# Ledger of designs, part 316: peptides against a protein of PDB entry 3S8F

Target 1, 157 residues: chain A of PDB entry 3S8F
Amino acid sequence: VLTLFVAVPSLMTAFTVAASLEFAGRLRGGRGLFGWIRALPWDNPAFVAPVLGLLGFIPGGAGGIVNASFTLDYVVHNTAWVPGHFHLQVASLVTLTAMGSLYWLLPNLTGKPISDAQRRLGLAVVWLWFLGMMIMAVGLHWAGLLNVPRRAYIAQV
Target 2, 166 residues: chain B of PDB entry 3S8F
Amino acid sequence: DEHKAHKAILAYEKGWLAFSLAMLFVFIALIAYTLATHTAGVIPAGKLERVDPTTVRQEGPWADPAQAVVQTGPNQYTVYVLAFAFGYQPNPIEVPQGAEIVFKITSPDVIHGFHVEGTNINVEVLPGEVSTVRYTFKRPGEYRIICNQYCGLGHQNMFGTIVVKE

## One batch from the design tools (peptide; made by RFdiffusion4, then SolubleMPNN)

Design b2_p29_2_s3 (from b2_p29_2, 19 letters changed)
Fold by OpenDDE base, seed 1:
Structure b2_p29_2_s3 (fold): chain B 157 residues (1-157), chain C 166 residues (1-166), chain A 29 residues (1-29)
Amino acid sequence: as target 1 above (157 residues)
Amino acid sequence: as target 2 above (166 residues)
Amino acid sequence: SLLELAQLVYDASVAMLLALGLGIVAAFL
């Protein structure tokens, strides 16, 4: 039970980030319950990438709670579920954040803004990456729930 | 205005923090629900049983595969299984249908996995420790044992078989 | 059952992927 309380700081951090996004969106003219989301700079890959990472981190974090549960771990441990969790946490959040950071860092280091073509390409890259990660993660979690073992080339299903 | 901005930030932060706490309770509730509805087949943690991995092949209940299956009561058996690089013993493990089987699994060498297809049996096997799993096979047939913990070059080929007889 | 849960997750995931696909398309329009 106490293990689950470890989620408190993480959740607080996550939703504080959400608060920052809301504030930013409202500063950009967004109004209403969801209008601030539309007002965010979705045309900037340096913004989109980390945000998509955060979105992937949500189900991953929820899964982390499951993995940390003594009883529930018996169900998911050493199954394909675990790689699914990792890919959401690392290959989604961490990787996309790194990608986003690159889109911010390079222009600043070189002193040259990215071209419109580069911007569009960047958007395509991060969205496609996110899509691929979600497909893979869902598949792995599903397979895990079907008791497909981790680190095995053969399974019942 | 800096004051207005700060006030707005605090307001949003408080709202989202409240939401975060609420979500925490939701997650706990979901876990509780899952536990309440899916407790079947979960083996409670028992006392840690230790064994010397250097002698487990030489003496004790794991030493002789021919004596690995021990009847402990009416329709109750204990099976002493070794997971090793790269296989299981005894192999096959023969048990009767409908009997309560207590698997006592250990390793003489490195960490292995013990995943039985078609069942919820899935444990890691550590040298020096005994993993205990209780299961009743309701259907006769062959059940494959898969190592799901990396144990070396032959890991991918490490399989065993449980034969459930009528 | 685990199978039912898996199916639920699958269905929800498909819906999510469809929504994501639409979102991606919308981002470029």
Scores: peptide ipSAE 0.022, ipTM 0.740, DockQ to the pose 0.077
Fold by OpenDDE base, seed 2:
Structure b2_p29_2_s3 (fold): chain B 157 residues (1-157), chain C 166 residues (1-166), chain A 29 residues (1-29)
Amino acid sequence: as target 1 above (157 residues)
Amino acid sequence: as target 2 above (166 residues)
Amino acid sequence: SLLELAQLVYDASVAMLLALGLGIVAAFL
């Protein structure tokens, strides 16, 4: 119960961030229900990375609620579900946010903007990272629901 | 104009909050579905029970593997299982098909896992605490017990067997 | 048993509803 109470403010924060993104997109000329998304700077890895991290955090956060639930934890505890959750939270949100922050920080510290080649490479890295992470996470969660054990090299399924 | 910006942000926040509320209901539904489909057949039956891990091997119901399976009623059994570095006792655990089995599992040393393949039985076993799981095996055969909590150098080889007799 | 399962579902649902309630209150503060 307590964990779920904590989850609500976290969700509110996440959606507030989304609201900020919508506002930013609309300021950039985006219109309609989804046009603001397209108006966001998807050509900037410093932006794309943390946003993808946030997207990965959505299922991860949902999984966090599951893991913290007494009743549902019984189902998922010590299964492949758990590492799936961790990879979404750490290797998606935290890592991508760190990557994004680096893309912002280094140019500002050095006073030199990133080259176009560096920008394109950065975008490729971030998107490929996200894709791989999502594939792995989905697989791990799926395996977990099938009762594949964590910390074991064998499974009956 | 900061004031206009704030007002606009608030409007968007309200929309996203509404979406959030809708998602909460979706999560409730998913939780209910998950419980209905994944918890059937295994019931946590235990009250919090504690034991002394330093004496559990010498005295009490876990001390003698030959006496670990106790019939408590018609088609009802309690099985006292020790998870230790690195194995389970008794091994094998022999129980009748169709009987209601209450597993009482504890550890004399470190934290272990008790994961029975082919079932939803999956609990951590803590020294000083008794894990209780109720289950009825509907199909005869052998069920492997796996340790899914790292417990040392021999963790990967820590297995047990439940033999369900017709 | 079905009753025990129902109880588990009920408990989870109550927890979520309580969390929802808190969220709603927070939204108006």
Scores: peptide ipSAE 0.005, ipTM 0.682, DockQ to the pose 0.066
Fold by OpenDDE base, seed 4:
Structure b2_p29_2_s3 (fold): chain B 157 residues (1-157), chain C 166 residues (1-166), chain A 29 residues (1-29)
Amino acid sequence: as target 1 above (157 residues)
Amino acid sequence: as target 2 above (166 residues)
Amino acid sequence: SLLELAQLVYDASVAMLLALGLGIVAAFL
């Protein structure tokens, strides 16, 4: 029971970040309910990467609640569901954040801005990574619900 | 002004926190719904039972694979299964179709998995702990046991078989 | 089976692509 309460601070943190994004977007001239999103610097891979990570983290977080539930975990534990969850949490959020940080850090360390080509390539990489991760994660979760085991090369399905 | 910015952020945080709370309730509701409507296939957890992994092979109900299947009633059996590096015993496990089977599973060495294909039997097996799973096989045939918890170099080859006889 | 798995992966991929596309569009409206 106590484990599930971790969802509270997690959600608070997540939506605090969202609040910061909204603030930033509105400072950049975004207006309305969703206009602030468009105003965010989507041309910068250093921004896009961690934001996409956050987006992947949403279903992952929901899955975390499932995994932490005693009764629900029985269904999904040590199935492909679990790797699906991890790929959302680690390979999406953490990895994309790391990618984003790199896109910010390298120019600062070297004193040289990234070229336009590098910027475009970075955007492509980040978006493709996110897309691939989402596809894989959905597939893994689905497979897990079909009782495909993790850490096994065979399955009944 | 940094202070003004912080105040602005705080204002947005209030809105998002409200949304967060709403979502929390939605998630709780969904979980509750799932538990209320989709629990028929969930095998209840057994009572906590402990065993000494250092002696489980020498004495007790797990010691003799030939005596692992115990009839406890007219159509009820208890099967004492060892998951070890790297296999299961007894192997195969032979049980009658339609009988209620109580699996008592433990390990003498490291943590293993006990995943029976075609069933919802999926438990981790810890040394010193007895995992209890109740299941009734309705269809005759062979059911493969898969170790789904990494247990060493031979993990990928660790399989067992349950033979359900008519 | 492999066929079923392939179908599953396909369906999941399509669903995700659609969801992502719609989400992106919605985000920029």
Scores: peptide ipSAE 0.013, ipTM 0.733, DockQ to the pose 0.073; fails the geometry check
Fold by OpenDDE base, seed 5:
Structure b2_p29_2_s3 (fold): chain B 157 residues (1-157), chain C 166 residues (1-166), chain A 29 residues (1-29)
Amino acid sequence: as target 1 above (157 residues)
Amino acid sequence: as target 2 above (166 residues)
Amino acid sequence: SLLELAQLVYDASVAMLLALGLGIVAAFL
């Protein structure tokens, strides 16, 4: 019940953020159904990181609803699926948002902008982090569906 | 103009909120459909059965591992299993192939897991509660029981075995 | 072993997080 209750405001928040992104992209010259996405500042790690976090949160959120379903949870409960869900929620969204916040906060606090090299390095870090998290998450979810148990160092599969 | 921008933002928000609401119903519908059509193999929860965890080792059907496997009918057995820190009793659990097995699992100490590899048996075992799982082993051999709920320092080594005989 | 490698990665990750935390605190001081 609690999970389903939280799902509603979370979806509202997610789509509100999407609305803001669309508006921003269109203000930056993006046109069409998807052109506004390309117009967003993908050269800024402070922007890219939380957006990638949101992208990871989408399947994670869907998984949360699955985990809250009685019959579906029977399949995935206490399997590697659950850590996969956690890593999408915490290690992707929360962590990438924190990373993005750092890329904004430190220059703001010091009064010094990051160099181009630092910016590029930052982009590499957040993209690699996202890629790694997606690989891990897919692997854990897949393993979970194959009945690999959670909190066990060995499995039949 | 801030006012114009604000109005534009509101328009986009309304559209996306409507989409959000629609998607919410789609997800609920998909879950409902999945539950309705893909319930094969799901072991339903049995009735709530309580037991005193402080005495379960001394009296009752879990007290003697030699008496844990009870034939209840033709090709039907009940197995009374204790999950404890850190193992299972009886161990091994010996059952015949093709028989309907009703596992009655409880714990004398803390919460444990009961995950049988190669099967869909995967339940949490709570002290004071009896978990009931019904399963028929179609293939003979050894099936490992894994604790998938953290239960203490020896959790990682907590294993059992079900031996299915021809 | 794989477990040893995992432990090493874990330790390194903890150290990194601690360093990051200290760095953030230092940035505010």
Scores: peptide ipSAE 0.015, ipTM 0.699, DockQ to the pose 0.020

Design b2_p29_3_s1 (from b2_p29_3, 15 letters changed)
Fold by OpenDDE base, seed 3:
Structure b2_p29_3_s1 (fold): chain B 157 residues (1-157), chain C 166 residues (1-166), chain A 29 residues (1-29)
Amino acid sequence: as target 1 above (157 residues)
Amino acid sequence: as target 2 above (166 residues)
Amino acid sequence: DPVAGTLALMLGIHATMLDEFNRVYALLL
């Protein structure tokens, strides 16, 4: 029971970030239930990357609760489900946040803004990374539910 | 002003925190639903049983692979399995169709996996601990055992076989 | 065009793994 309470501070943190995004979007002129999302700076890869990471974190976090359940973990443990989970958490959220940080850090360190071509390339990279990670993650989770083993090159299914 | 901005931020935070709590309940409900509808594959935890990994090969029920399959009842067997670098003992494991099989699995060296394809048997095997799994094979044939826990350079080739006879 | 070139390289690398991708997803579909 106490193990599941670990999800509480994680959810609080995640949705506090969402609250910050809503506030920022509304300050930028967004209105209504969803208008604030459109008002966010989607033309900046330093912004887009960590936000896409957050989107990947949603299903990953839900899976984390499953993995933390003693009964459900028995079903998914050491199957392809587990790699699916950590690719959402590490290779999506953490990696995209690192990419986004780099897009902010390099211009700041050099004192030079990124070119428009570099900006477009950055956007392409983070969006394609996110898309690929989602496809792979869905496949791994699905395979895991079909009892495909982790750390094996062969499966019966 | 700062006061209005602070109040606005708090309002958004309160809204999202409420949503967070709602999602927590949704996830709990989903877990409950999954457990209620998809209980297949859940094996109850057995009692904690320990063994000395340094002597398990020399003495006791795991020492002789020819004596690994023990009939404990008219249609009940206990199978004492060693997972080691890099294989299983005995191999193959021969059991009757329709019999209740209790696998007692341990390791003399490092942590291994014991994943039986076509079944819900999937446990980690720790040195010094005995993993207990109960299963009844309804279909005759060969079932492959896969090590799904990295155990060294030969991990990828660590396979076993369960032969279920009519 | 650095954008096109990088994308082409990325897709090219993934194309070398199509057999592996198909193998994995063929188990699901």
Scores: peptide ipSAE 0.028, ipTM 0.773, DockQ to the pose 0.028
Fold by OpenDDE base, seed 5:
Structure b2_p29_3_s1 (fold): chain B 157 residues (1-157), chain C 166 residues (1-166), chain A 29 residues (1-29)
Amino acid sequence: as target 1 above (157 residues)
Amino acid sequence: as target 2 above (166 residues)
Amino acid sequence: DPVAGTLALMLGIHATMLDEFNRVYALLL
């Protein structure tokens, strides 16, 4: 019950954020159905990080609903699926959002903009983090569906 | 300017809300698909059965590992299994190939897992409750029981074995 | 280049774990 209760406002928030991104992209000159995406500031790690987090959160959120299903939970419960789910939620979304927040916050707190080198490094970090998280998450979900147990150092073969 | 911006934002929000509604149906469909494809072999949960975890080791069907496997029919057995810190009893569990096995699993101490490798048997075992799982082993051999619920310092080494005999 | 350097370092670290990765993926495939 709690999961489904949280899922509704989370979905609303996700789509509201998407709406804000579309608006921002259009303000930056993006046109058409998808042109606004390209117009977003992909050169800023403070932007890229939380957006990548949101992208990872989509399958994670869907997984949350699956986990909340009685019949489906039987299949995935205490398997590698569960770690896959919360790594998308916490280690992807929350962590990337925190990382992105730092790229915004630190320049503002110090009064100094980040250097170009720092910006580039930041972009590399968040993209690599996202990629790694996606690989791990896909692997964990896949393993979970193959009945690999959670909280065990061994895997079912 | 503020009014214009507000109206623009609202327009995009409305669009995305419409999209969200559509996606809701997609998610429902995906759930339905997953149910159809992945739940065909789900073992139904039994009726809620209670037991006193403080006495389960001393009296009742779980008290003697040597009597844990009970033949209830020509090709039917009930196995009374204890999951405890840190192992299972009886260990090994010996059952015939092709027989219908009803596992009745409980714990005298803390919550454990009962995950039988090579099967779809995967249940949590709560002290004070009896978990009932029905399964038929079609292949002879050894099946490892894994605890997939953290239960303390020895959790990582908590294993059991089911031996299926021809 | 900080990007190249960081990437190289991270890839190097992961390269030390290739056996483990192969083991895990071999179980899945």
Scores: peptide ipSAE 0.073, ipTM 0.763, DockQ to the pose 0.029
Fold by OpenDDE base, seed 2:
Structure b2_p29_3_s1 (fold): chain B 157 residues (1-157), chain C 166 residues (1-166), chain A 29 residues (1-29)
Amino acid sequence: as target 1 above (157 residues)
Amino acid sequence: as target 2 above (166 residues)
Amino acid sequence: DPVAGTLALMLGIHATMLDEFNRVYALLL
């Protein structure tokens, strides 16, 4: 029940951020239903990182609702599903947001802009991190649905 | 320009908030559908059984492993199981194939898991509380019990066995 | 190229863990 109460403001916050992104994309010349997405600054790791975090938070949030549902939690509780949920929330959203914050904060604090090489490396790190997290999360959720236990190094499936 | 920007932001916020609310209703509907079509098998809080973890080893139905399996009907059994650091009692648990088994599980020490591989039996066992699980084994053989709640240094080796006899 | 180098390093690290990955995925198949 508590999770569902938290889900409401969380969704509101997430979609408010999405609204801000749409506005920003349109200011950058994006048009149409999806053109504003392409107009966003995908060449900046400080932007890409938190956006990818938000994308990871979508399935993670859905998983949170599942975990809070009595009938569904009966299936997934203390299975690999739970670590899958955590990795999406912490290692995707929180971590990628922290990475994005770092890419913005350090140049501003030092007064030195990032080089093109650093920018490209940053993009590679963020995208590879996101990809790896998605693969691992899918695997953990899948294993969880197959009743692979949490906190056990062996399983019979 | 500021007024125009604020108006535009407000319009986008309204649209996205409406979408958010719609998605919320979809999720609620999915939960409601699941609850309506599936049984949770959850014990109501008002029927929660409690025991004293400090005396459960000395007195009561968990005290003697030889008396842990109790026939309650022609094809019905209650099994009183202790999960402790680091194992299960009795071990093995012997039950007949096709019988309705009610597991009554508690702990004398810390929180443990009771996960029976090959089944949907998966519960946490709290000291002072009795976990109740009802299950019928359709296939004979050995089923491993694993602890899926960290309980100390020996957690990874905490196993039990259910032997289902023909 | 920092992108190529990073990718190569990451792939190399994962290549050292193939046995572990095979063990895990064997449970899923």
Scores: peptide ipSAE 0.072, ipTM 0.764, DockQ to the pose 0.028
Fold by OpenDDE base, seed 4:
Structure b2_p29_3_s1 (fold): chain B 157 residues (1-157), chain C 166 residues (1-166), chain A 29 residues (1-29)
Amino acid sequence: as target 1 above (157 residues)
Amino acid sequence: as target 2 above (166 residues)
Amino acid sequence: DPVAGTLALMLGIHATMLDEFNRVYALLL
């Protein structure tokens, strides 16, 4: 029970970030229930990267609750599910946030804006990274639910 | 206006909280679906049992692989299994089809895995602890045991076999 | 075009691993 309390501050943070994004989108002219999303700066890889990381983190966080549950962990423990969780948390959120931070940091440090070519390349990189991570993570979670073992090069389902 | 912004943020937070609560129920439903469709059921965790890993090979129920399979009832068996670097004992494990099998698994050396293909048996094996798993094999044949916890250079080749006799 | 180039590079890298991908995903499909 106490282990699941770790989810509380994480959820609070997620809600705060989501609220901040909605507020920002509405300040940029977005209206309605979902119009604020379109108003966010999707042309900036420094913004897109961490947001995609957050999107990957949502199912990863849900998986974290599963993995931390005594009864549910019995099903998924040491299966391909666990690497799937890792790749959503580390290889998606952390890595994409790092990518996004560089797209902000380098222009800031050099005093030079990124070129349009660099911006487009950055967008391609972060979107393709996200897509690849989602495909791999879904595959790993699915395999895990089919009882494919972790840390084994052979499996049958 | 900071006051207006604060009120707006609070409204957004309430909406996201409601959405998150809804998603929580969706996730619970998905878990329930997974358990119903992809698993044969949850094997209950046994009571924590301790053993001395330094003497488990010399004395006690794990010491003799020829005595590892113990009939405890008309159609009930207890199997005392050692997971070690790098294999399982006994190997093969021979049990009757349709019998209720209680596996008592421990390790004399390092942490190993005990994953039985074609079943929901999947436990970590810790030195000094006894893992207890109850299972009934409905189909005869060979079931491979896989180590799914890294245990050293021979980890990738650490396999065992359960032979279910009809 | 940087987008096309990145896509081509990504696909090229993954193409070298098609046998492994097939092995893994054949278990799921």
Scores: peptide ipSAE 0.076, ipTM 0.771, DockQ to the pose 0.030

